# Peptides against a protein of PDB entry 5OK6: the designs that were tried, part 15

Target 1, 215 residues: chain A of PDB entry 5OK6
Amino acid sequence: ELPGLDSQWRQIENGESGRERPLRAGESWFLVEKHWYKQWEAYVQGGDQDSSTFPGCINNATLFQDEINWRLKEGLVEGEDYVLLPAAAWHYLVSWYGLEHGQPPIERKVIELPNIQKVEVYPVELLLVRHNDLGKSHTVQFSHTDSIGLVLRTARERFLVEPQEDTRLWAKNSEGSLDRLYDTHITVLDAALETGQLIIMETRKKDGTWPSAQL

## One batch from the design tools (peptide; made by RFdiffusion4, then SolubleMPNN)

Design b1_p9_7_s3 (from b1_p9_7, 3 letters changed)
Fold by OpenDDE base, seed 2:
Structure b1_p9_7_s3 (fold): chain B 215 residues (1-215), chain A 9 residues (1-9)
Amino acid sequence: as target 1 above (215 residues)
Amino acid sequence: SPPLTGSWF
């Protein structure tokens, strides 16, 4: 059963789980399409539960570029295209109104950046390859706050590299050259890695030489 | 060090 309209408004906007609550690193937040959310605001502020302003089920269709992989459109803007809700508020709205049939929730994480917490709407998708087989890629999503060390570990895992094998990373830059990722403690953000960027894992030879030393 | 020109590419 739907709560009273004033109760819905207080719970979603002004509650401990409200839209305006402080972000906390590692928490899940959810995107809601802006037009639906504005229709809901109008409905609950109207004071009539039988109003023709009833928003129906949550429909995020306009936020997706495809209905196969459910990827977000590029360039979406908070407050214009969508609103962000904390997990509890999202789950309340879904329980009250439902979510459009077949649509997944748009879950994102709060990340800690220098001097700011932000919901990471667009994590970085990297193309991981081996130096000796560039035709076999693994697309893997990373946070901007993930270390290059995590990218390297993930590449080792995806390519089934044995623990005793020595490996290092190279990034293909905009000029088509390779930049070596020397520091594994810096973040994906600090390394200026971007979505769709090719990351090459080089494996050390048994003779102790690097393949790149012959280039 | 100069970026490795892509002989791997």
Scores: peptide ipSAE 0.039, ipTM 0.749, DockQ to the pose 0.263
Fold by OpenDDE base, seed 3:
Structure b1_p9_7_s3 (fold): chain B 215 residues (1-215), chain A 9 residues (1-9)
Amino acid sequence: as target 1 above (215 residues)
Amino acid sequence: SPPLTGSWF
């Protein structure tokens, strides 16, 4: 059953537990399409439950690029295209109004950046390849806060690299050259890695030499 | 840094 309009407003917009609450690293937040959210605001602020301003089911269709992989459109802006809600507030709205049939929730994590907490709406999608087979890529998502060491471990796992094989990473830069990722303790953000960037895993030869030493 | 050619290695 729908709560009273004032109760809905307080549960969703309450600064202690609602939309305005502080971000905490590791928490889940959810995207809500902006026009739907504004329609809901108008409905609950109007004070009439029987008004023509009833928002209906949450519909995030305009935020998706496709209905197959449910990828977000590029360049979406908080406050313009969507609103971020904490998990509790999202679950309240879904329980009250429903979510459009077949649409997944748009769940994102709060990450700790050097100076701020942020909801990571766009995790980094890297194209992982082997140095000797550039035509076979694995697309893998990483947080900006993930280490280069995690990217390397993930590449090793995807390519079934044996524990005794030594490997290292190179990134394709914007100038079309390869930058070696020497420090595995820095983050994806610190390395300035971007979505769609090619990451090459080099495997050391049995003779102890690196393939790149012959370039 | 080696240049990106069609075959790096």
Scores: peptide ipSAE 0.039, ipTM 0.745, DockQ to the pose 0.593; fails the geometry check
Fold by OpenDDE base, seed 4:
Structure b1_p9_7_s3 (fold): chain B 215 residues (1-215), chain A 9 residues (1-9)
Amino acid sequence: as target 1 above (215 residues)
Amino acid sequence: SPPLTGSWF
């Protein structure tokens, strides 16, 4: 049963689990398509449950670029294309109105940046490759707050690198040269890594030499 | 700098 309109409004906008609640690092937030959300706002503000403004099921279709991988369109803007809701608010709306059949929720995490908490709508997708097989990439998502060390570990895992093998990373820069990712403690953000960037994992040779040292 | 095409080495 749908709660009363005032109760819906209070729960989603002004509740402890409301849209304007403080962000907390690691929490899940969900995207709601802006038009649907605005229709919901109009519905609950109208005071008539039988209003023609009833929003129906949540439909985020316009936010997706594909219905296979459910990737978001590029360049979506908060407040214009979507609204962010904390998990509890999202779950309330889904329980009340449903979600369009077959659509996954658009879950994102709050990240802690140096001066701001933000819902990371667009994590960084890196193309991980091996130095000796640049044609075989693994696309992996990372937070901007993830360490280069995590990128390296992930690359090692994806390429089934044995624990005793030494590896290091290079990033292809905008000039088409390769920069060494020396510091594994800095973040993806600090390293200025971007979506679609090629990250090359170099594996040390059995003779103890690095392949790149021969260039 | 390392080559960006094919195999590096």
Scores: peptide ipSAE 0.045, ipTM 0.766, DockQ to the pose 0.529
Fold by OpenDDE base, seed 1:
Structure b1_p9_7_s3 (fold): chain B 215 residues (1-215), chain A 9 residues (1-9)
Amino acid sequence: as target 1 above (215 residues)
Amino acid sequence: SPPLTGSWF
């Protein structure tokens, strides 16, 4: 059953626990399509629960580019295309109105950047390949705050690299050359890695030489 | 930086 309209407004918009609450690193936030959210605002501000302004179930369909992988459209803007809600507020709205059938929630994490918290709406999608099979890619999402060391470990796992095998990473740059990712402690952000970027995992030969030393 | 030759071999 829907709570009273004033109670809904206070629960979702309250600056301590609602939409305006402080961001905290590692917490989950959710995207809500802007027109639905504005319709909900109009409904709860109207003071009539039987109003024709009832928003119906949450429908984020316009935020998705596909219904297979449920990828977001590129270039979505907070406050224009969507609203961000903390997990508690999102779960209240879903419990009251429902979510469109078969549509997944759009969950995102708060990340800590230098001097700012941000909801990471667009994690970095990297194309992981092996040096000896560039045609076989694995697309993997990483946070901008993830280390190059995590990218390397993830590549090793995806390619079933044995623990005793030495590996290193190269990034394809915008000029079409390869930049070696020497420091594994820097972040994806610090390395300026971008979505769709090719990351090549090089495996050391049994003779102790690197394949790239022959190029 | 090594060139992207289609084979690392």
Scores: peptide ipSAE 0.039, ipTM 0.750, DockQ to the pose 0.519

Design b1_p9_7_s4 (from b1_p9_7, 3 letters changed)
Fold by OpenDDE base, seed 3:
Structure b1_p9_7_s4 (fold): chain B 215 residues (1-215), chain A 9 residues (1-9)
Amino acid sequence: as target 1 above (215 residues)
Amino acid sequence: MPPLTSSWY
């Protein structure tokens, strides 16, 4: 059963769990397609529950690039293409109106950047490869706030590197050259790593030399 | 392997 229109507005916009509440790192927020949300606003502000302005079920179809992997389209803008809602508000709307059949929720996390909390709509997808087999990549998602150390550990795990083997990372830059990721304590953001970027894991030879030292 | 450049510092 749908609550009263004023109650809906208060719970989604003005409540302690509403759209305007402060962001907190680690919290889940959800994307709602902007036109649907504006239709909902018009419906609840209109004061007539029987209005032709009823928004129907939430449909985020226009935000997706495909219905197979459910990847977001590139270049979506908050306030233009979508609205961000905290988990409680999202769950209320889904409970009241439903979500389009077969469509997954678009859940994202709040991250802590140096001067601001932000919902990370686009995590970084890196292409992890080994130095000796550049043709076999593993695509892995990372937060902009994840350390290069985590990227290295993840690469080691994906390539089944033994604990005693020494490894290091290189990033392929926009010029096509390789930049070594020396500092493992900096973040993916600080290293300016981007989606689709090739990250090469180099493994130290048994003789103690690095493969790259021979180039 | 492409040419190597210096660190992100």
Scores: peptide ipSAE 0.016, ipTM 0.617, DockQ to the pose 0.145
Fold by OpenDDE base, seed 1:
Structure b1_p9_7_s4 (fold): chain B 215 residues (1-215), chain A 9 residues (1-9)
Amino acid sequence: as target 1 above (215 residues)
Amino acid sequence: MPPLTSSWY
């Protein structure tokens, strides 16, 4: 059963707990397709629960590039293509209207950047490869706030590297050359890593030499 | 900076 229209509006748009509430690092927010949300606004502002302006179930189909991996389309813009709601507001809307059958929620995390909190709608997707098998890539998603150390640990895990083996990372730059990622304490953002970028994990040889030293 | 060449194999 739907709550009263004024109650819906206050619950979702309330600046303390709704759409306008402050962002907090680590919290989950959800994307809602803009046209659906505008239809909902028109419905609850109209004052008639039986109005033909009823929005129906939440349908985010236009935000997805595919229905297999449920990846977002590139270049979506907040306020134009979607709105962001905190988890509580999202769950209320889903409970009241439902979500289109088979569609997953579009959950994103608030990240803390040096001077701002933001919802990270587009985490960085890196292509992880080994230096000796560039043809086998693992696409892995990272936050801009994740460390290069986490990228390295993730690569080691994906490639089943033994704990005693020494490894390091290289990034393929826009010029096609390789930049060594020396500092593992900097973030993906600080290293200016981008979606689709090739990251090469180099493994030290048993003789103590690095494969790249012979190039 | 090492180039992405077959020499990595």
Scores: peptide ipSAE 0.023, ipTM 0.657, DockQ to the pose 0.487
Fold by OpenDDE base, seed 4:
Structure b1_p9_7_s4 (fold): chain B 215 residues (1-215), chain A 9 residues (1-9)
Amino acid sequence: as target 1 above (215 residues)
Amino acid sequence: MPPLTSSWY
């Protein structure tokens, strides 16, 4: 059942869980395609529930680059292509209008950056590989706020590395050389890792030497 | 810095 138009407006825009609420780290926010949202705004501001401005079901199709993996298009801009809603507001809209059949919600997390909270619309997708098999990658998504230690642990898990095996990470830089990721406590952001970047997990040899020492 | 090669062995 659809609430009254004024109630919808207050709930989504001005409620405690509305669009303008403060960001809180770890919370989920959702993307809504801008044109749909603007049509919804016009509908609820118009005061006529039977108006031709009824927005219909939420359809974020234009935000996706594919309908298989449901990846976002690159270069989307907040306020131009989409709006961000807190989880509660998103769920209200979905309950009222529905979501396009088969289309997943676009859920993102609020992250804490050094000076600001931000909804991380584009987490970093890293290509994890082993030093001895560079042709077999695992693409894994990380937050900019995730530690290099988490990247390493994730790589170890994906490659089924035994607990007794020592591993370390290298990042392929823009020059094609390898940068050693020495500090595992810094973040993906601090390490300036980028989407599509190759991260090489090196495994220590049984003789105690590193493969890279022979290069 | 070690170069990226097809094999580290």
Scores: peptide ipSAE 0.023, ipTM 0.675, DockQ to the pose 0.612
Fold by OpenDDE base, seed 5:
Structure b1_p9_7_s4 (fold): chain B 215 residues (1-215), chain A 9 residues (1-9)
Amino acid sequence: as target 1 above (215 residues)
Amino acid sequence: MPPLTSSWY
């Protein structure tokens, strides 16, 4: 049974546990398509449960590029295209109204930036390749707050690199040249890595030389 | 295979 309309409003639109609550790093938030959310607001504010303004099930279809990979459209804007809800509020709405069949929830994490918490709607998608097989890429998602060390470890795992093998990363820059990622402690953000950027994992040769040293 | 040299640029 659906809670009373006022109870729904108070549960979702509050500063403690609802939409207006403070962001905390590591917490999950969920995207809700703006039109649906506005329809819900109108419904619960209208005070009539039998109103024609009933929002139906949550449908985020317009936020996705496709229904295969469920990738978000680029350039979506909070408050215009979607609203963000904390996990508890999202789960309440899903419990009350349902989610469109087959659609995954759009879950995102709060990340800590130097002076602000932010829901990371668009994590960085890097194209990981090996130096000896540039034609075979693995697309992997990283947070802007992830370290280059994590990118390297992930690349090693994806390419089944043995623990004793030495590896390092290069990023292809906008000019087409390669920048070596020397510092593995800096973040993806600090390294200014972007979605779609090619990251080359170089593996040290058995003779102790690097493939790139012959360039 | 084309030489590794051309693949880095």
Scores: peptide ipSAE 0.020, ipTM 0.630, DockQ to the pose 0.151

Design b1_p9_8_s1 (from b1_p9_8, 5 letters changed)
Fold by OpenDDE base, seed 1:
Structure b1_p9_8_s1 (fold): chain B 215 residues (1-215), chain A 9 residues (1-9)
Amino acid sequence: as target 1 above (215 residues)
Amino acid sequence: MPPLTSNWY
């Protein structure tokens, strides 16, 4: 059952958990397709619950590049393609109108950047490989705020590296050469890593030498 | 900087 139209508007737009509330690092926000949201606004502002302007269930289909992996299209813009809602507001809308059957919600996290909080709509997708088998990649998502140390730990876990084995990372740069990621305390953003970038995990040999030193 | 090869062995 739908609440009153004025109540819907206040709860989604102006409430303590509304669209205009301050961002907080670590919180979940959700994408809503812009045309649906505008239709909803027109509906609740119209003052007639039986109006032909009823928006129907939330349908974000146009935001997805495919219905297999449910990845977002590249280059989507807030305010043009989608609206961001805090978790509480999203859950209210889903409760009132439903979500298109089989379609997942588009959940994103607020991240803390040096001078701004932002909903990270596009986390970085890195291609993790081992130095001795570049043909077997693991695509893993990281926040721009994640450390290179986390990338290394994740690579070690994915490739089942033993705790006693020593490892380090290299990034393939735009020129096709490899840049060593020396500092594991800097972030993915600080290292300027980008989606689709190849990250190579090198494992030290039992003799104490590094494979890359032999090149 | 090492070149990108099929492997480093």
Scores: peptide ipSAE 0.019, ipTM 0.634, DockQ to the pose 0.575
Fold by OpenDDE base, seed 3:
Structure b1_p9_8_s1 (fold): chain B 215 residues (1-215), chain A 9 residues (1-9)
Amino acid sequence: as target 1 above (215 residues)
Amino acid sequence: MPPLTSNWY
């Protein structure tokens, strides 16, 4: 059931549960296309439920680059292209107006950066490969706040590496060379890893030598 | 395999 216009405004904008509430690490927030949100604002502020300003169902189509993988377009800007809402506010809007048929919600997580909480709209998508089979990649998404250690563990799992096997990571840099990721405690952000970057897992040989040491 | 370098991390 659609609540009164003033009630809608208070539930979505109220700082206790609405978009003005503080960010908390680990919470889910959702993207709403900016023009739809502005239309909704105009509707609820207009005070006439029967007005021609009714926003219709939420339609985020313009935020997606494709309708197959539902990836976001690159370079979207908060406040210009989309608005961020906490889960409670998003679910209210969806319950009141619906979401365009077939579109998934655009859910993102709040992450803790050194000086600020931020909704991570663009997690890092890495291409994981083995040193001996560079043509077979596994694409995996990571947070900027994830450790290199997590990337390594994930690579080991994807490639079915046995616990007794020793492994290490290399990143292909913009110059086409490989940078050794020595510190596994730093984050993906600290390591300056980017979406589409090739990450090579090297496995130690049974004789205790590394394949790369023979170069 | 491309040239190998050490990162600063």
Scores: peptide ipSAE 0.014, ipTM 0.564, DockQ to the pose 0.130
Fold by OpenDDE base, seed 5:
Structure b1_p9_8_s1 (fold): chain B 215 residues (1-215), chain A 9 residues (1-9)
Amino acid sequence: as target 1 above (215 residues)
Amino acid sequence: MPPLTSNWY
């Protein structure tokens, strides 16, 4: 059952769990398509529950590039294409109006950057490959705040590298050369890694030499 | 493989 229109507005817009509450690192926020949200605002502000302005179920279809992987379209802008709601507010809206059948929620995490917290709408998708098989990539999503060490560990896991095997990473740069990622403590952001970038995991040979040293 | 460089220490 839908709560009163004023109650809906207060819960979503100005509530302690509402749209305007401060971001906190690690929290989940959800994207809502802007037109739907505006329709909802108009409905609840109109004061008539029987109004033709009833928004219907949440439909984020226009935000998705595809309905297979449910990847977001590139270049979406907060306030223009979507609004961000904290988890509690999102769950209220879903409970009241429903979500379009088959669509997943668009959940994103708040990340902490040096001077700001933001919802990371676009995590970095890296193409992980082995040095000896560049044709077999694994696309893996990382936060900008994830360490290069995590990227390396993830690559090792995906390629089933034994714990005793030594590995290191290279990033293909914009010039087409490979940059050695020496510092595993810096973040994906610090390393300026971008979506679609090729990350090569090099495995040390049994003889103790690195494949790249022989090139 | 393309040339290897060392930019991140």
Scores: peptide ipSAE 0.009, ipTM 0.572, DockQ to the pose 0.149
Fold by OpenDDE base, seed 4:
Structure b1_p9_8_s1 (fold): chain B 215 residues (1-215), chain A 9 residues (1-9)
Amino acid sequence: as target 1 above (215 residues)
Amino acid sequence: MPPLTSNWY
């Protein structure tokens, strides 16, 4: 059952779980398509529960580039294309109005950047490959705040690298050359890694030499 | 840095 219109407005826009609440690192926020949200605003502000402005179920279809992988379109802008809601607010709206059949929620995490907290709408998708098999890639999402060490560990896991095998990472740069990712403690952001960037995991040979040294 | 070869993208 739908709460009263004023109660909906207060619950979603205000309070501890409202849209305007401070971001907290690690929390989940959800994207809501802007037009739907504006329709909802008009509905609850109209004061008539039977109004023709009833928004219907949440429909984020226009935010997705495809309905297979449910990837977001590139270049979406907060406040223009979507609104961000805290998890509690999102769940309220879903419980009240439903979510379009088959659509997944668009959940994103709050991350802590050097000078700001933000919802990371676009995590970095890296193409992980092995040095000896560039044709087999694993696309993996990372936060900008994830360490290069995590990228390396993830690559090792995906490629089933045994614990005793030594590995290191290279990133293909914009010039097409390879940059060694020496410091595993810096973040994806610090390393300036970008979505679609090729990350090559090099495995040390049994003779103790690196494949790259022989090129 | 290793050169880009057929073995390196």
Scores: peptide ipSAE 0.019, ipTM 0.613, DockQ to the pose 0.336

Design b1_p9_8_s2 (from b1_p9_8, 4 letters changed)
Fold by OpenDDE base, seed 4:
Structure b1_p9_8_s2 (fold): chain B 215 residues (1-215), chain A 9 residues (1-9)
Amino acid sequence: as target 1 above (215 residues)
Amino acid sequence: GPPLTENWY
């Protein structure tokens, strides 16, 4: 059952648990398509539950570039294309209005950046490859706050690297050369890694030499 | 870093 319109507004727009609440690292927030949200706002502000402004089911279709992988379109802007709601508020809206059939929720995490907290709408998608098989990539999402060490561990796991094998990472730069990712403690952000960037995992040879030493 | 060669690109 739908709550009263005023109750809906208070539940969703409040500064403690609603849209205006402070961000906290690690929490989940959800994207809501802007037009739907504005329709909802108009509906609850109108004061008439039988209004023709009833928003219907949440429909985020316009935010997706595909309905297979449910990837977001590039270049979406908060406040223009979507609004962000904390998990509780999102779940309320879904419980009240439903979500369009077949659409997944667009869940994102709050991350802690050096000076700000942000909902990370676009995690970094890296193309992980092995030095000896560049044609076989694993696309993996990472937070900007994830360490290079995590990228390396993830690559090792994806490629089933045995624990005794030594590995290291290279990033293809904009100039078409390879930059060695020496410091595994810095973040993806610190390393300036970008979506679609090729990350090459190099495995040390049994003779103790690195393949890259022969380039 | 090393330039990308055919083996690394």
Scores: peptide ipSAE 0.023, ipTM 0.656, DockQ to the pose 0.451
Fold by OpenDDE base, seed 1:
Structure b1_p9_8_s2 (fold): chain B 215 residues (1-215), chain A 9 residues (1-9)
Amino acid sequence: as target 1 above (215 residues)
Amino acid sequence: GPPLTENWY
């Protein structure tokens, strides 16, 4: 059963858990397709609960590039393609209207950047490879706020590197050359790593030499 | 960084 139209509007738009609430790092927000949301706004502002303007189930199909991995299309813009709702508001809408069958929610996290909080709609997808097997990549998502140390640990885990083995990272830059990621304490953002970028994990040889030193 | 060689690409 749907709550009153005025109650819906207040809860989603003006409530403490509404669309305009302050962003807080680590909180979950959800994407809602813009046309559906505008239809909902028209419905609740119309004052007639039995109106033909009823929006139906939430359907974010147009935001997805595929229905296999449920990845977002590139280049989506807030306010044009989608709106962002805090978790509580999203869950209310889903409980009232439902979500299209089989379609996953589009959940994203608030991240803390140096001067602003932001919902990270597009985390960075890095292609992780080993220096001796460049043809076998692992695509892994990272936050812009994740450290290079986390990228290295993740690469070690994916490639089953033994704890005693020493490893380091290289990034392929826009010029096609390799930049060594010396500082593991800086973030993915600070290192200016981008989606689709190749990250090479180099493993130190048993003789104590690095493979790259011979190039 | 190391030069682009077949060992890295």
Scores: peptide ipSAE 0.021, ipTM 0.654, DockQ to the pose 0.342; fails the geometry check
Fold by OpenDDE base, seed 3:
Structure b1_p9_8_s2 (fold): chain B 215 residues (1-215), chain A 9 residues (1-9)
Amino acid sequence: as target 1 above (215 residues)
Amino acid sequence: GPPLTENWY
């Protein structure tokens, strides 16, 4: 059931629980396509519930690059391509207008960066491989705020590494060389890891030597 | 880092 237009505006735009509320780390926010949102604004500000400005169901189609994996297009800009709403506001809009059939919601998390909270629209997708089998990759998403230690643990889990086996990571850089990820306490952001980057897990040999030491 | 080899790249 659709509430009154003024009530809709207050629920979505108020600074306490709406679009203007402060970001909090770990909270879920949702992307709404900008043109739809502007149409909704015009509708609720127009004061006529029966107007031709009714926005219809939320349609985020233009934000997706594909309808198979529902990946976002690259280079989308907040305020130009989409609006960010907190979970409560998003759920209100979906309940009132619906979401286009078959489209998943675009949920993202607030992360804590050194100087600001930010909704992480583009998590980092890393290609995890083993040093002895570069042809078998596992694509895994990480936050920019995740530690290299988490990347290593994730790689160990994906490759079923036994607890007694020692492992370390290398990143293939833009120059095509490998950078050793020595400090496991720094973040993915601090390590400047990017989407599509190859991360090589090296496993220590039983004799205590590293395969890379023979190169 | 290790040299550019087929085993690493």
Scores: peptide ipSAE 0.020, ipTM 0.634, DockQ to the pose 0.342
Fold by OpenDDE base, seed 2:
Structure b1_p9_8_s2 (fold): chain B 215 residues (1-215), chain A 9 residues (1-9)
Amino acid sequence: as target 1 above (215 residues)
Amino acid sequence: GPPLTENWY
C-alpha cells in the first residue's frame, strides 16, 4: 500500500535515508531516471492521490544503451539525466511503484577519492587477456579505487593460474604499445586505466624466463 | 621493461 503523499516526500527527500543524506564509502546508491523522479515529485507535492500526475512504475529505459547487458549510456549527468538515491529510498520507491518489467536496478557504490566521496556511476571495464591467447578476453569491472594488485589477482583467478605460477600485467596504451604495470599498489585511477583497455597477463615460463623478454 | 614483439599486439 502506498503511504500518504507527505510521508513519501519526507521519506525520500529528507531524513537519514533521504536523497540528501551524506555519502559513505562502500554504500549502495541507485540511479533513477530524472523525468520519472520529477513526475513523482509533482505527484506527491500535488496532494491529490487520484491526480493524473501519478508516475507509474520506475522506468530507467532511457539510461540504458542496450537491453541485453543493461549497460548505461555514456555521458549521463547527475541532476540532468538521473537522480541518485540511497538504497533505503530506492527500495521504498520500488516497493510503492514497482520497477519496469525486466529492467535491473542501477546499483552503484560510493567511492572515496582523496578529497571527495562520490557515487561511481561508471566503473572501469577492463579487457583481460593472456599473453599467449589475445583473442580470448574476459571483461571485468573494477573501481577506480581498486589496486592493480586486485586486477592481477582477478586475472589469475579468471585464467585459473596456479598459486606457484608467476604473473605480471601489461596495459595496451593509446599508441598501441604496451606499458608494464610494475607497481601493484597503485589504483586503477593512478594507472590511468580506461574502460575497454586491453590488459595482458603474462605468465612466467617454467624455465624462469618471461615470454616478452625473449622477443 | 623488455621490448614486446608484434605477437603481443
Scores: peptide ipSAE 0.021, ipTM 0.648, DockQ to the pose 0.238

